# Peptides against a protein of PDB entry 1Y74, part 10

Target 1, 57 residues: chain A of PDB entry 1Y74
Amino acid sequence: LGLERDVSRAVELLERLQRSGELPPQKLQALQRVLQSRFCSAIREVYEQLYDTLDIT

## One batch from the design tools (peptide; made by RFdiffusion4, then SolubleMPNN)

Design b2_p25_2_s1 (from b2_p25_2, 13 letters changed)
Fold by OpenDDE base, seed 5:
Structure b2_p25_2_s1 (fold): chain B 57 residues (1-57), chain A 25 residues (1-25)
Amino acid sequence: as target 1 above (57 residues)
Amino acid sequence: DELLKLIEEFLRQLEELRRLLEEAE
């Protein structure tokens, strides 16, 4: 499943948005921390399992 | 498209979690 890659890409995009100053940096930083957490990894595994079980195309 | 929808839902849930954490600070 590409979800791990997509989460990593989301983190990268948040870093870019934070540097641009277009959005509140504190909110972006908080989301980035969530995406990089062990908790996020556990939830990602659940989604990956669901993907495998449901055979989503 | 279905995989994209799954990812989008995952990211929405993380955003809600982030908001809750921010409000707790």
Scores: peptide ipSAE 0.071, ipTM 0.539, DockQ to the pose 0.085
Fold by OpenDDE base, seed 2:
Structure b2_p25_2_s1 (fold): chain B 57 residues (1-57), chain A 25 residues (1-25)
Amino acid sequence: as target 1 above (57 residues)
Amino acid sequence: DELLKLIEEFLRQLEELRRLLEEAE
């Protein structure tokens, strides 16, 4: 499971994209906020718990 | 449903990001 790592990497990439100025910053910031939200943390935790329980591949 | 609304908003943001990346490349 790399979901936590993948979310962290996604946030890093969004920060780079935001700094480049090539994309609308407000939308990138909104997505970044969602990825760092309690919502994403909660669904990640549930997903990881289910993965550990069910051994999903 | 608040949770459903949050998921839908997240999916809309992902779709918008995808669109913007495709337009920039």
Scores: peptide ipSAE 0.059, ipTM 0.536, DockQ to the pose 0.329
Fold by OpenDDE base, seed 4:
Structure b2_p25_2_s1 (fold): chain B 57 residues (1-57), chain A 25 residues (1-25)
Amino acid sequence: as target 1 above (57 residues)
Amino acid sequence: DELLKLIEEFLRQLEELRRLLEEAE
């Protein structure tokens, strides 16, 4: 599924957005923390398990 | 459709976690 890669890419993009100053930095930092959290990893695991179970075409 | 639903659920959970973090600050 590449979700881990997609999450990592999202974090990278958020870091760039934070440096640009276009968005409130506190909210971006919060989102970055979410994406790097153990909870996010657990969500990803559930997603992957469901994906495998549903045999999505 | 099933994949879309899973993506939507994933995003919803991320949004909830984001809110919880904001509330904890």
Scores: peptide ipSAE 0.070, ipTM 0.546, DockQ to the pose 0.141; fails the geometry check
Fold by OpenDDE base, seed 3:
Structure b2_p25_2_s1 (fold): chain B 57 residues (1-57), chain A 25 residues (1-25)
Amino acid sequence: as target 1 above (57 residues)
Amino acid sequence: DELLKLIEEFLRQLEELRRLLEEAE
């Protein structure tokens, strides 16, 4: 299951970009908030549950 | 199947986003 790792990595990269000041920090912060939203967490939970119950082979 | 396809598409979009962010480093 890579979703949690991929979201965490995306958040980390956004934090680095925010610190560099090369990109509009407000847009990066908004994107970070979306990735950390309850919606993304719910999708992750559903994905993990389905992965455990379905034969994905 | 449709829900799984939507989740797969979401994961693909996250991967693309990660790549774009890594290229900007």
Scores: peptide ipSAE 0.072, ipTM 0.526, DockQ to the pose 0.296; fails the geometry check

Design b2_p25_2_s2 (from b2_p25_2, 15 letters changed)
Fold by OpenDDE base, seed 4:
Structure b2_p25_2_s2 (fold): chain B 57 residues (1-57), chain A 25 residues (1-25)
Amino acid sequence: as target 1 above (57 residues)
Amino acid sequence: DELLEAIRAFLAQLEELRRLLEEAR
């Protein structure tokens, strides 16, 4: 759903924040790694299952 | 400092959520 787009946008923003030097880049990079991991697919799967269940009910 | 702390908290929540989802599968 829109979550994938929002996560992709969040990753882009994190890259910009890393380049700005305003925040410790290591923590931002760690967050990027989490968002680019199996997390996005797992969350998407959970949400899709919930919405599918609601549509059937 | 507040933004950094918010990022740390959010990262911890995401990591925990990821762990729970992986264990539930």
Scores: peptide ipSAE 0.038, ipTM 0.491, DockQ to the pose 0.046
Fold by OpenDDE base, seed 2:
Order: structure tokens, then sequence, then C-alpha cells
Structure b2_p25_2_s2 (fold): chain B 57 residues (1-57), chain A 25 residues (1-25)
């Protein structure tokens, strides 16, 4: 399960895109904030725990 | 298998997001 890695990579790429100016920075920043939020982290933990404990579901 | 499929779908969405960001750089 590479969810944490994928979220971290997405944040990194969003930071690069914001610096490039190729895309509207406000939308990219909003998405970055969502991915870095406690909400996203909590959801990630729930999914990881459920994957580990309920892999037969 | 519904919960496992939901987890897989969420991971696939994140992978797609990562792909789109990599293509946009």
Amino acid sequence: as target 1 above (57 residues)
Amino acid sequence: DELLEAIRAFLAQLEELRRLLEEAR
C-alpha cells in the first residue's frame, strides 16, 4: 500500500507546478492544502488500517 | 470485497492524479 507515498508525491508535484506558473496557482494550492490536511491524513489512515485488517472484504 | 474495491479505487484515483501532475510539469 503506497498511499502515503502517492500523496507525498502529489504534493511535491503540485509545489513544482505552482512554481512553474503554467497552471492557475490558486487551484493547485487548494488541492495541495486538501492533500496535506488532517482530514486527508485521517482518511488515509482509515483506508490503510482497513486494508491491513479487512483484506477479505 | 466491496470495501477492498473501494480502497483500490481510491488508490487508483491517487495514481491517476499523480500521472496528471507528472504530465503537466
Scores: peptide ipSAE 0.071, ipTM 0.566, DockQ to the pose 0.250; fails the geometry check
Fold by OpenDDE base, seed 1:
Structure b2_p25_2_s2 (fold): chain B 57 residues (1-57), chain A 25 residues (1-25)
Amino acid sequence: as target 1 above (57 residues)
Amino acid sequence: DELLEAIRAFLAQLEELRRLLEEAR
């Protein structure tokens, strides 16, 4: 699984959108904070562990 | 397999979010 990479890419894109000034940054920043939160990391880890446990690789 | 489906759904949601952000650029 590349969940960490996909989350990191989403955060990068949100940072670029914020810097462009095309959209009000507040909502984009809020979403970025959610994706970087301990909560999101914990959920990601659970899914990665389940994936590994199921041995579907 | 419900667990496999849940993992795939979560991945698909992240991929869709990434796609939408790329299109908005």
Scores: peptide ipSAE 0.067, ipTM 0.559, DockQ to the pose 0.264
Fold by OpenDDE base, seed 3:
Structure b2_p25_2_s2 (fold): chain B 57 residues (1-57), chain A 25 residues (1-25)
Amino acid sequence: as target 1 above (57 residues)
Amino acid sequence: DELLEAIRAFLAQLEELRRLLEEAR
């Protein structure tokens, strides 16, 4: 699963957008914090584990 | 089926978010 890579890329892009000043930074920062949260990481790990261990059709 | 669809949906949402952020740059 490319999930970790996609989350990391999304965070990187959010940081760049915040630095550009083209968009209101507060909403971008809030979204970045959600993606970097322990909650989001826990969900990711559960999904990755289930994907790896279960043969779900 | 349902759990796999939930994983696929989550990945699709992240891909869409990435696309939108790249286009906004």
Scores: peptide ipSAE 0.068, ipTM 0.562, DockQ to the pose 0.273

Design b2_p25_2_s3 (from b2_p25_2, 15 letters changed)
Fold by OpenDDE base, seed 5:
Structure b2_p25_2_s3 (fold): chain B 57 residues (1-57), chain A 25 residues (1-25)
Amino acid sequence: as target 1 above (57 residues)
Amino acid sequence: SALEQALQAFEQQLAELRRLLEEAA
């Protein structure tokens, strides 16, 4: 499951985009906050548990 | 199952988000 890796990569890219100034930072920052939120972490954990339980390939 | 499909879709959506961000960066 590459979920954690993809989330981490997404956050990294959002941080770079915010620093570049090429795009308005507000929405990017909001998305980053969502991805780093306790809610998102909890949801990710549930998904990972479901993957393990269902043995999804 | 529907749940498996939903989980796979979520994983694909995250991959797509990453791809879009990589293209923008």
Scores: peptide ipSAE 0.147, ipTM 0.667, DockQ to the pose 0.257
Fold by OpenDDE base, seed 1:
Structure b2_p25_2_s3 (fold): chain B 57 residues (1-57), chain A 25 residues (1-25)
Amino acid sequence: as target 1 above (57 residues)
Amino acid sequence: SALEQALQAFEQQLAELRRLLEEAA
């Protein structure tokens, strides 16, 4: 699975968008904070554990 | 199973978010 990869890519893109100034940065920054939060990391870990347990392909 | 489908949906949602951000960037 690519959960960690997709989250990391999303954060990278959000940082780029904030630098470009094409969009209001406040909501972009808020979304970035959510994606980098301990809560989001914990949820991702749970999902990854479930994938391992269920052997999902 | 329902759980597998939920996990797949989560992956799809993250992929869609990434796609939208790539189009905007």
Scores: peptide ipSAE 0.146, ipTM 0.664, DockQ to the pose 0.253
Fold by OpenDDE base, seed 2:
Structure b2_p25_2_s3 (fold): chain B 57 residues (1-57), chain A 25 residues (1-25)
Amino acid sequence: as target 1 above (57 residues)
Amino acid sequence: SALEQALQAFEQQLAELRRLLEEAA
């Protein structure tokens, strides 16, 4: 399960995109805030716990 | 199971988001 890694990578890319100005920054920043939120982290943790509990391969 | 499928779907959606961002960056 690579959710944490993928979220971190997504945030990194969003930061780069905001600096480049290639896309409207407001929506990118909003998405970044969602991905960095405690809520998103909690959801990720729940998913990881479910993988552990269900032993999903 | 439906739950397993939902969890895997979430992983796929996150991967797709990352892919789109990588293509844009």
Scores: peptide ipSAE 0.146, ipTM 0.664, DockQ to the pose 0.260
Fold by OpenDDE base, seed 3:
Structure b2_p25_2_s3 (fold): chain B 57 residues (1-57), chain A 25 residues (1-25)
Amino acid sequence: as target 1 above (57 residues)
Amino acid sequence: SALEQALQAFEQQLAELRRLLEEAA
């Protein structure tokens, strides 16, 4: 399970894309806000707890 | 199980998002 790592990487890439100015920043910023939201963090936590509970390998 | 499959699908979707962003960056 690499949810935290993938979310962090996604945020990092979104920040770089915003700084480069190659793409319109509004949608990138919105996506970043979603990924960094308390809601998204809570959902990730639930998923991780489910992995622990189900002992998914 | 259905729940395990849903969790795996979510992981795959995040991986795909990361891949797309890496290609764009």
Scores: peptide ipSAE 0.144, ipTM 0.664, DockQ to the pose 0.259

Design b2_p25_2_s4 (from b2_p25_2, 11 letters changed)
Fold by OpenDDE base, seed 5:
Structure b2_p25_2_s4 (fold): chain B 57 residues (1-57), chain A 25 residues (1-25)
Amino acid sequence: as target 1 above (57 residues)
Amino acid sequence: SELERLLREFEAQLEELRRLLEEAE
């Protein structure tokens, strides 16, 4: 699903930025925690259910 | 509920991120 893919890609990009040191580590860590949060996973499940039901993938 | 708990945790994470950004200014 789009949201799952976008979140995964965002996490990858943040990992690269973290290694480069271009942004403060603590800010990147906080943002990573938001993107990988259980709440984000729950929201993704809701979207997946809707896409599966309506077959709009 | 579990959903309400997850929402509160997410809000706390966003608040922490906001705090870190403001402190860097």
Scores: peptide ipSAE 0.056, ipTM 0.503, DockQ to the pose 0.124
Fold by OpenDDE base, seed 1:
Structure b2_p25_2_s4 (fold): chain B 57 residues (1-57), chain A 25 residues (1-25)
Amino acid sequence: as target 1 above (57 residues)
Amino acid sequence: SELERLLREFEAQLEELRRLLEEAE
């Protein structure tokens, strides 16, 4: 769904910024950790299950 | 519990994110 796509895209962009060296690695890594946290993933799963069940467009 | 542990970790991550945003302002 959209949320999974948006989070995945954000992670990809952060990885590219990290490889370019434009930002301090430790700060960029902190942002990545928030987006990829286990709790964030769990919330995403619940969100997607609800939208799948309700067929919300 | 496991849920409480995950919540505490997530809260710490959000606090760091907040700090980074404030420093960027």
Scores: peptide ipSAE 0.050, ipTM 0.498, DockQ to the pose 0.192
Fold by OpenDDE base, seed 3:
Structure b2_p25_2_s4 (fold): chain B 57 residues (1-57), chain A 25 residues (1-25)
Amino acid sequence: as target 1 above (57 residues)
Amino acid sequence: SELERLLREFEAQLEELRRLLEEAE
């Protein structure tokens, strides 16, 4: 599955955009915080459990 | 199953988000 990987990649891309100054830094920082939030982590955990249980291939 | 479909759609949405971010670079 790619959820953890995709979230990590999204955070990485936001960091690059923040360093380049292409987007408002405060807005990017807020997005980064959301993606790294405990809520997103909890959703990821549920997703991974369901993925394993349902044996999605 | 329907649940599996929804999970796959969520993965696709995350991929689209990554694509949009890459295009902004």
Scores: peptide ipSAE 0.055, ipTM 0.464, DockQ to the pose 0.236
Fold by OpenDDE base, seed 4:
Order: structure tokens, then sequence, then C-alpha cells
Structure b2_p25_2_s4 (fold): chain B 57 residues (1-57), chain A 25 residues (1-25)
């Protein structure tokens, strides 16, 4: 799925923004926590299972 | 359940993000 890739890309972009100082560090940290949360991982796993079951690309 | 726990943690994270966005307005 593209979800894992998209999440990884989003995290990477947030890290770049953090280094550049364009956004408040605490806000970026909150976004990073959401994107890297175990819930997001669980949702990803559910979707992956669904797409695997339905053979959706 | 584990799912409920994870959901609550995610909701707390979203609430924190919402708070930060509102404070930045």
Amino acid sequence: as target 1 above (57 residues)
Amino acid sequence: SELERLLREFEAQLEELRRLLEEAE
C-alpha cells in the first residue's frame, strides 16, 4: 500500500521542516506523534489486510 | 481492549494537535 510510504514521506517532510524552523517544534512534534502512532500502524495493518483480501492494488 | 486503548491514545494526540493549531491562530 501507499499508506506506509505516504506516512514515511510525511514524517520525512516534517523532520525537514523541523530542521528548517519553519514551523513551531512542538506542533511538528505533535504531527510526528500522530503519524508515528501505534494507532496509525494498526490502521495501516487493517487496510493492508483488507487490500490483500480483496486483491486491490 | 488493545484497540480501544490505541484509539484513545490517538484521540489524545489529535486533541493535542488541535490545541496547538488553535493556539497558533
Scores: peptide ipSAE 0.059, ipTM 0.507, DockQ to the pose 0.135

Design b2_p25_3_s1
Fold by OpenDDE base, seed 4:
Structure b2_p25_3_s1 (fold): chain B 57 residues (1-57), chain A 25 residues (1-25)
Amino acid sequence: as target 1 above (57 residues)
Amino acid sequence: DELLRAIEELERALEEVRELEREAE
């Protein structure tokens, strides 16, 4: 599972969207901060561990 | 329109995350 990669890509896309000015940058920055938070990282780790445990293929 | 919808969904998910953070304290 590439969830870490997908989160990193989401952060990159949010940075690009902030630079475009088409969307409210403050909200995009808030989302970016959450995705980079220790809490989000902890949830990601738990999810990845569970996924790895269930993925016996 | 699709990008705006995706952002609105992420904003909702963000609020749910904040609720979970408060419950975990």
Scores: peptide ipSAE 0.024, ipTM 0.454, DockQ to the pose 0.046
Fold by OpenDDE base, seed 5:
Structure b2_p25_3_s1 (fold): chain B 57 residues (1-57), chain A 25 residues (1-25)
Amino acid sequence: as target 1 above (57 residues)
Amino acid sequence: DELLRAIEELERALEEVRELEREAE
């Protein structure tokens, strides 16, 4: 699954996109904050546990 | 995976725009 790694990579890419100035930064920053939130981390952990248990593909 | 792919695609599109801007100068 590697969802933690993918979220970390998504945050990195969002930081680069924000620094480019070619996109409105507010929505990108909001998305970055959501991905880094404790709420998102908790949901990710639950999803990963279910994924491992049920072998969801 | 879909969100990550969309962000990566957007990054690639922005790099292509920057290349075109440099070629037009």
Scores: peptide ipSAE 0.023, ipTM 0.429, DockQ to the pose 0.067
Fold by OpenDDE base, seed 3:
Parts: sequence; C-alpha cells; structure tokens
Structure b2_p25_3_s1 (fold): chain B 57 residues (1-57), chain A 25 residues (1-25)
Amino acid sequence: as target 1 above (57 residues)
Amino acid sequence: DELLRAIEELERALEEVRELEREAE
C-alpha cells in the first residue's frame, strides 16, 4: 500500500542523508529506527486495514 | 536549516508518543 512505500522511501532518504554528512547521523538513525519500529508497523497495519475496509478514496 | 527544524519537531512529537505508550502500559 501507499503508506508502506512512503515509509520505505523515507527510510531510504534518511540513509542517503546519513551518508552525506550534512546532518547529525545519530538523529537520522534514531528517526530511521522509529520508522522501522514495531509500533510504526502496527499503526501502519491498522491504517491499511481501515483503508481496505472503508475504501477511503 | 529547514530539514533540521523538521527533524527536531518530529523528535519532539515522537517523545510525546513514547510518553503516551508508557502511560497505556
């Protein structure tokens, strides 16, 4: 679904920003860990289930 | 500077979420 792809893209962009060295890598890594966390995954699953059930256009 | 500010705002919002998670346990 769109949200899973957007989260995956955000993680990819954070990895690129970490390699550029323009921003503190520890903060970017912390944000990356949150986006990959079980909590974020659970919220995504709930959203995706509701989206599929309600057919939100 | 704008990206750094956005990251700092997200860090703050995530800390509030973590507080809510601890209170819900």
Scores: peptide ipSAE 0.025, ipTM 0.446, DockQ to the pose 0.042
Fold by OpenDDE base, seed 2:
Structure b2_p25_3_s1 (fold): chain B 57 residues (1-57), chain A 25 residues (1-25)
Amino acid sequence: as target 1 above (57 residues)
Amino acid sequence: DELLRAIEELERALEEVRELEREAE
């Protein structure tokens, strides 16, 4: 939900920062890869499930 | 019953996260 949008926006911003050349691209690319990883997606899923569990109350 | 199912789903997702953490190391 909100987290998915925020992650997507973060990836977009990282892509822009990489293209600007203002920052070392390697660290930005590494962070982008982490945010797009299956691990990050699984953490998001856990968060969303927890949120859904709390929303039932 | 819904809470129990949600807990069980969360436990499974946490287990998957732990597997992915081990694969990433």
Scores: peptide ipSAE 0.027, ipTM 0.473, DockQ to the pose 0.041

Design b2_p25_3_s2
Fold by OpenDDE base, seed 5:
Structure b2_p25_3_s2 (fold): chain B 57 residues (1-57), chain A 25 residues (1-25)
Amino acid sequence: as target 1 above (57 residues)
Amino acid sequence: SALQQALQELLEALEEARRLEELAR
């Protein structure tokens, strides 16, 4: 799983969307902050540790 | 579980975001 990379790319996309002005930036910025938070990193880490043992699908 | 479903949906959303970025690059 390359979740760290995917999160980084998602953040980059959100930054581009904010700069384009095509969408209201407030919710995009909030989502970006969540994705960059220590909370999100902790959840990602837990997910990666449990991925092989849990039936997520 | 609700947590498993939420994590799955988050993963799918991140994968889609990655694909969209690749197309926009």
Scores: peptide ipSAE 0.037, ipTM 0.486, DockQ to the pose 0.293
Fold by OpenDDE base, seed 1:
Structure b2_p25_3_s2 (fold): chain B 57 residues (1-57), chain A 25 residues (1-25)
Amino acid sequence: as target 1 above (57 residues)
Amino acid sequence: SALQQALQELLEALEEARRLEELAR
């Protein structure tokens, strides 16, 4: 499962959007902070571990 | 589907625990 890569890509895209100035940066920055939070990291790790062990199809 | 359900319930419990920690800060 490649959730870590997907989250990293999402953060990268958010940073590019902030630099472009096309959108107000505050909400984009808030979303970036959520994706980089300890909570999201912990949930992702647990999910990936269980995904490897359990059949969730 | 039983394993999928168990995984979802565990994740929801973790989310609830996170909310409680935020309230305690």
Scores: peptide ipSAE 0.032, ipTM 0.496, DockQ to the pose 0.044
Fold by OpenDDE base, seed 3:
Parts: structure tokens; sequence; C-alpha cells
Structure b2_p25_3_s2 (fold): chain B 57 residues (1-57), chain A 25 residues (1-25)
């Protein structure tokens, strides 16, 4: 499972969008902070642990 | 734009989820 990688990629893309100026940078930065938050990290870890132990198809 | 709207909705949903989690601690 590469959820951590996917979140990191999402953050990278958000940084690019902020620099492009095509969208309001404040909201993009806020979303980036949410994705990097302790809460999001904790949820990710729980999900990854469950994914490793459960056979999800 | 559609992208702006989607990101806004995602942000609001995640912020609300965090708020609920903080209250439940």
Amino acid sequence: as target 1 above (57 residues)
Amino acid sequence: SALQQALQELLEALEEARRLEELAR
C-alpha cells in the first residue's frame, strides 16, 4: 500500500498549483496543511494497518 | 472551476472530521 506516497504526491501537486496562481493559494495551502496534519496521518496509519491485515478486494 | 469546487468541498469535509475528532478526545 502506498497511501503515504499518494498523500506526498498530492501535497507536491498542491504546491505546484499554489505557484501557478490559477486557484486561490490560501485554500490550497490550508488543504495541504490538512493532508499533513496529525489527524490525517493517524487516519492513514490506521487504514494502512487494516489494509495489511484484511483481505480487501 | 470544477477543480476549485472539488478542493473546497474536500477541505471542508476534512476540517469537519478533524473538528469532530478533537471534540471526541
Scores: peptide ipSAE 0.027, ipTM 0.476, DockQ to the pose 0.043
Fold by OpenDDE base, seed 2:
Structure b2_p25_3_s2 (fold): chain B 57 residues (1-57), chain A 25 residues (1-25)
Amino acid sequence: as target 1 above (57 residues)
Amino acid sequence: SALQQALQELLEALEEARRLEELAR
């Protein structure tokens, strides 16, 4: 599935966008905080386990 | 965390429900 890697890549891209200054950083930083939260990690873990168990496409 | 525990319990309940449905087929 690779959700962990995709989330990590998303965080990396958000950090680059914040440094570039092309977009207002406030909402980008908020999204980064959500993606790095323990809550998001828990949701990801459940999703991955459901994917493995139920063969979700 | 309490949240992770609750989500894991939900997953386990869903897995058990799936097994019961399969047995009922």
Scores: peptide ipSAE 0.029, ipTM 0.447, DockQ to the pose 0.024

Design b2_p25_5_s1
Fold by OpenDDE base, seed 2:
Structure b2_p25_5_s1 (fold): chain B 57 residues (1-57), chain A 25 residues (1-25)
Amino acid sequence: as target 1 above (57 residues)
Amino acid sequence: SEAERLAEAVRLLQEALELARELER
């Protein structure tokens, strides 16, 4: 699914941003916390279920 | 170092996402 790939890409980009030092570490950590949250996981699940039901790639 | 802490946080994020994917299968 597109969302799963996008989330994986977001993790990769966060890793690159951490190495580059272009952004404050506090902002990167805040985004990591959001991505690890139960809320983010629930939204991903709803998205995947919706596209499974509608047979949309 | 701060860089090491951030690298660890990214690893933990990746592990959490992998576990979430497994739980949904």
Scores: peptide ipSAE 0.035, ipTM 0.453, DockQ to the pose 0.033
Fold by OpenDDE base, seed 4:
Structure b2_p25_5_s1 (fold): chain B 57 residues (1-57), chain A 25 residues (1-25)
Amino acid sequence: as target 1 above (57 residues)
Amino acid sequence: SEAERLAEAVRLLQEALELARELER
Protein backbone atom coordinates (compact mmCIF):
# COMPACT_ATOMS: atom_id res chain seq x y z
CA LEU B 1 0.00 0.00 0.00
CA GLY B 2 0.97 3.62 -0.48
CA LEU B 3 1.47 4.33 3.20
CA GLU B 4 3.91 1.47 3.63
CA ARG B 5 5.90 2.68 0.63
CA ASP B 6 5.85 6.25 1.93
CA VAL B 7 7.16 5.17 5.34
CA SER B 8 9.87 3.09 3.70
CA ARG B 9 10.86 6.03 1.53
CA ALA B 10 10.91 8.33 4.55
CA VAL B 11 13.23 5.93 6.39
CA GLU B 12 15.52 5.81 3.37
CA LEU B 13 15.65 9.59 3.15
CA LEU B 14 16.37 9.87 6.87
CA GLU B 15 19.26 7.44 6.51
CA ARG B 16 20.71 9.52 3.69
CA LEU B 17 20.30 12.75 5.62
CA GLN B 18 21.98 11.28 8.69
CA ARG B 19 24.92 10.04 6.62
CA SER B 20 25.36 13.38 4.88
CA GLY B 21 25.90 15.19 8.18
CA GLU B 22 24.22 18.29 6.78
CA LEU B 23 21.65 18.33 9.58
CA PRO B 24 21.90 17.68 13.32
CA PRO B 25 21.47 13.92 13.66
CA GLN B 26 19.53 14.02 16.94
CA LYS B 27 16.25 15.25 15.45
CA LEU B 28 16.58 12.92 12.48
CA GLN B 29 17.22 10.04 14.84
CA ALA B 30 14.19 10.98 16.92
CA LEU B 31 11.96 10.96 13.85
CA GLN B 32 13.49 7.68 12.77
CA ARG B 33 12.67 6.15 16.15
CA VAL B 34 9.10 7.39 15.91
CA LEU B 35 8.69 5.77 12.51
CA GLN B 36 10.09 2.51 13.89
CA SER B 37 7.95 2.56 17.04
CA ARG B 38 5.37 -0.10 17.74
CA PHE B 39 2.79 2.66 18.02
CA CYS B 40 3.53 4.00 14.55
CA SER B 41 3.53 0.49 13.12
CA ALA B 42 0.16 -0.27 14.71
CA ILE B 43 -1.38 2.94 13.39
CA ARG B 44 0.00 2.23 9.93
CA GLU B 45 -1.48 -1.25 9.99
CA VAL B 46 -4.91 0.07 10.98
CA TYR B 47 -4.96 2.62 8.19
CA GLU B 48 -3.73 0.10 5.66
CA GLN B 49 -6.50 -2.26 6.69
CA LEU B 50 -9.01 0.55 6.27
CA TYR B 51 -7.70 1.27 2.81
CA ASP B 52 -8.08 -2.38 1.88
CA THR B 53 -11.58 -2.55 3.33
CA LEU B 54 -12.80 0.65 1.70
CA ASP B 55 -10.91 -0.08 -1.53
CA ILE B 56 -9.12 3.24 -1.38
CA THR B 57 -6.46 2.94 -4.04
CA SER A 1 5.49 -8.40 -5.18
CA GLU A 2 3.96 -7.38 -1.87
CA ALA A 3 6.30 -9.79 -0.09
CA GLU A 4 9.30 -8.19 -1.78
CA ARG A 5 8.08 -4.72 -0.82
CA LEU A 6 7.67 -5.81 2.78
CA ALA A 7 11.13 -7.38 2.80
CA GLU A 8 12.61 -4.16 1.47
CA ALA A 9 10.76 -2.13 4.11
CA VAL A 10 12.11 -4.42 6.84
CA ARG A 11 15.62 -4.07 5.43
CA LEU A 12 15.38 -0.29 5.43
CA LEU A 13 14.06 -0.27 8.99
CA GLN A 14 16.90 -2.54 10.06
CA GLU A 15 19.51 -0.29 8.47
CA ALA A 16 17.94 2.78 10.05
CA LEU A 17 17.89 1.07 13.44
CA GLU A 18 21.55 0.15 13.15
CA LEU A 19 22.43 3.73 12.24
CA ALA A 20 20.37 5.05 15.14
CA ARG A 21 22.10 2.71 17.58
CA GLU A 22 25.47 3.86 16.30
CA LEU A 23 24.51 7.49 16.85
CA GLU A 24 23.34 6.70 20.39
CA ARG A 25 26.76 5.32 21.39
Scores: peptide ipSAE 0.036, ipTM 0.486, DockQ to the pose 0.046
Fold by OpenDDE base, seed 1:
Structure b2_p25_5_s1 (fold): chain B 57 residues (1-57), chain A 25 residues (1-25)
Amino acid sequence: as target 1 above (57 residues)
Amino acid sequence: SEAERLAEAVRLLQEALELARELER
């Protein structure tokens, strides 16, 4: 579903911001770690199961 | 600029993730 794509895109955007050097990297790295956390993965899985069951686009 | 657009997207994402952290606890 779209959530996995959106998370992947968000990580990509954070990487671009880090490479630009316009912002302090530590906060961006912390945000990236949250997006890649087990919590976010679990929420994504529940979301995918729910929408697969209900057949909602 | 491209950097400004990316920064805004990241800001919105950060706000959403702060709410998600609250749900995790």
Scores: peptide ipSAE 0.037, ipTM 0.470, DockQ to the pose 0.045
Fold by OpenDDE base, seed 5:
Structure b2_p25_5_s1 (fold): chain B 57 residues (1-57), chain A 25 residues (1-25)
Amino acid sequence: as target 1 above (57 residues)
Amino acid sequence: SEAERLAEAVRLLQEALELARELER
């Protein structure tokens, strides 16, 4: 499953966007915090477990 | 590997968190 990679990529992109200063960081930072939250991690884990259980390719 | 991807994810999250903390100051 690529969800871990997708989250990592999203975090990376948000980090780059924040470092560039081209955009106001507030919403980017908020989204970053959400992605880093234990809640998001738990939801991701559930999703991955369901993916594994259903044996989706 | 998945373990490597997870490790990379953790690293990126840590770096992003540090950046976020710096921006909050």
Scores: peptide ipSAE 0.036, ipTM 0.497, DockQ to the pose 0.046

Design b2_p25_5_s3
Fold by OpenDDE base, seed 2:
Structure b2_p25_5_s3 (fold): chain B 57 residues (1-57), chain A 25 residues (1-25)
Amino acid sequence: as target 1 above (57 residues)
Amino acid sequence: SAARALEEAVRRLEEALEEARRLEE
């Protein structure tokens, strides 16, 4: 399970997209903030906890 | 146990929802 790594990669890509100006920067920045929020981290933690406990393949 | 993990997960979700509500305020 590499959700933390995937989120970090997503944030990196969003930063690149913001610099390029090809897409609406405000929405990209908002998404970045959500991905880096404590809320998103909590959801990820819950998922990882259940994954580890239930031994989901 | 799975039951305890689920209980903990629910608690964490409730905390996250409370934080989300605060962010919307």
Scores: peptide ipSAE 0.119, ipTM 0.661, DockQ to the pose 0.053
Fold by OpenDDE base, seed 3:
Structure b2_p25_5_s3 (fold): chain B 57 residues (1-57), chain A 25 residues (1-25)
Amino acid sequence: as target 1 above (57 residues)
Amino acid sequence: SAARALEEAVRRLEEALEEARRLEE
């Protein structure tokens, strides 16, 4: 699925947005932390397994 | 098997949820 790669890219973009200062950095940082959390990683694993099992097209 | 993989994923999720609750995360 490349979900891990997509999450990594999302985090990268969030970091850029934070540095730009044009958006509220606190919410962006909070989202980044969620995406990098152990909880989110577990959710991703479940999603990937379900995706493979159900063969979602 | 797919069933075993899913069971493992669910187990990892449960562990992560327990940790998140403990850390209020």
Scores: peptide ipSAE 0.120, ipTM 0.673, DockQ to the pose 0.048
Fold by OpenDDE base, seed 4:
Structure b2_p25_5_s3 (fold): chain B 57 residues (1-57), chain A 25 residues (1-25)
Amino acid sequence: as target 1 above (57 residues)
Amino acid sequence: SAARALEEAVRRLEEALEEARRLEE
């Protein structure tokens, strides 16, 4: 399971979108902050732990 | 064990919920 990499990639894409100016940057930045928050990291950790343990493929 | 994993998951969820509460306040 590579959720951490996927989230990191998502953040990278959000940063590119912010620089392009094609979309309102405020909401993109807010989403970026959420994805990088301690809260989101905790939720991801829980999911990964359950996934690895229960093998919910 | 699965039991230990669940216990740890619950603990992490509790921590996350505390953080969420702080964000809402």
Scores: peptide ipSAE 0.120, ipTM 0.660, DockQ to the pose 0.049
Fold by OpenDDE base, seed 1:
Structure b2_p25_5_s3 (fold): chain B 57 residues (1-57), chain A 25 residues (1-25)
Amino acid sequence: as target 1 above (57 residues)
Amino acid sequence: SAARALEEAVRRLEEALEEARRLEE
């Protein structure tokens, strides 16, 4: 699907934004932690299984 | 099977939801 890759890319971009100092890092770090949480991983797994089973376009 | 994989994914989601609730408390 590429959802895992998209999430990984989002995390990478958040890390770059934190290093740039253009934005307060605290909220960016919080979002990064959410994206890397077991909760988000489980949701992604459910989505992937549904996608494979139902062949949703 | 796809059905069994989905059932396992749902179980993992339920466990993650329980952990998320505990972290908010």
Scores: peptide ipSAE 0.119, ipTM 0.668, DockQ to the pose 0.049

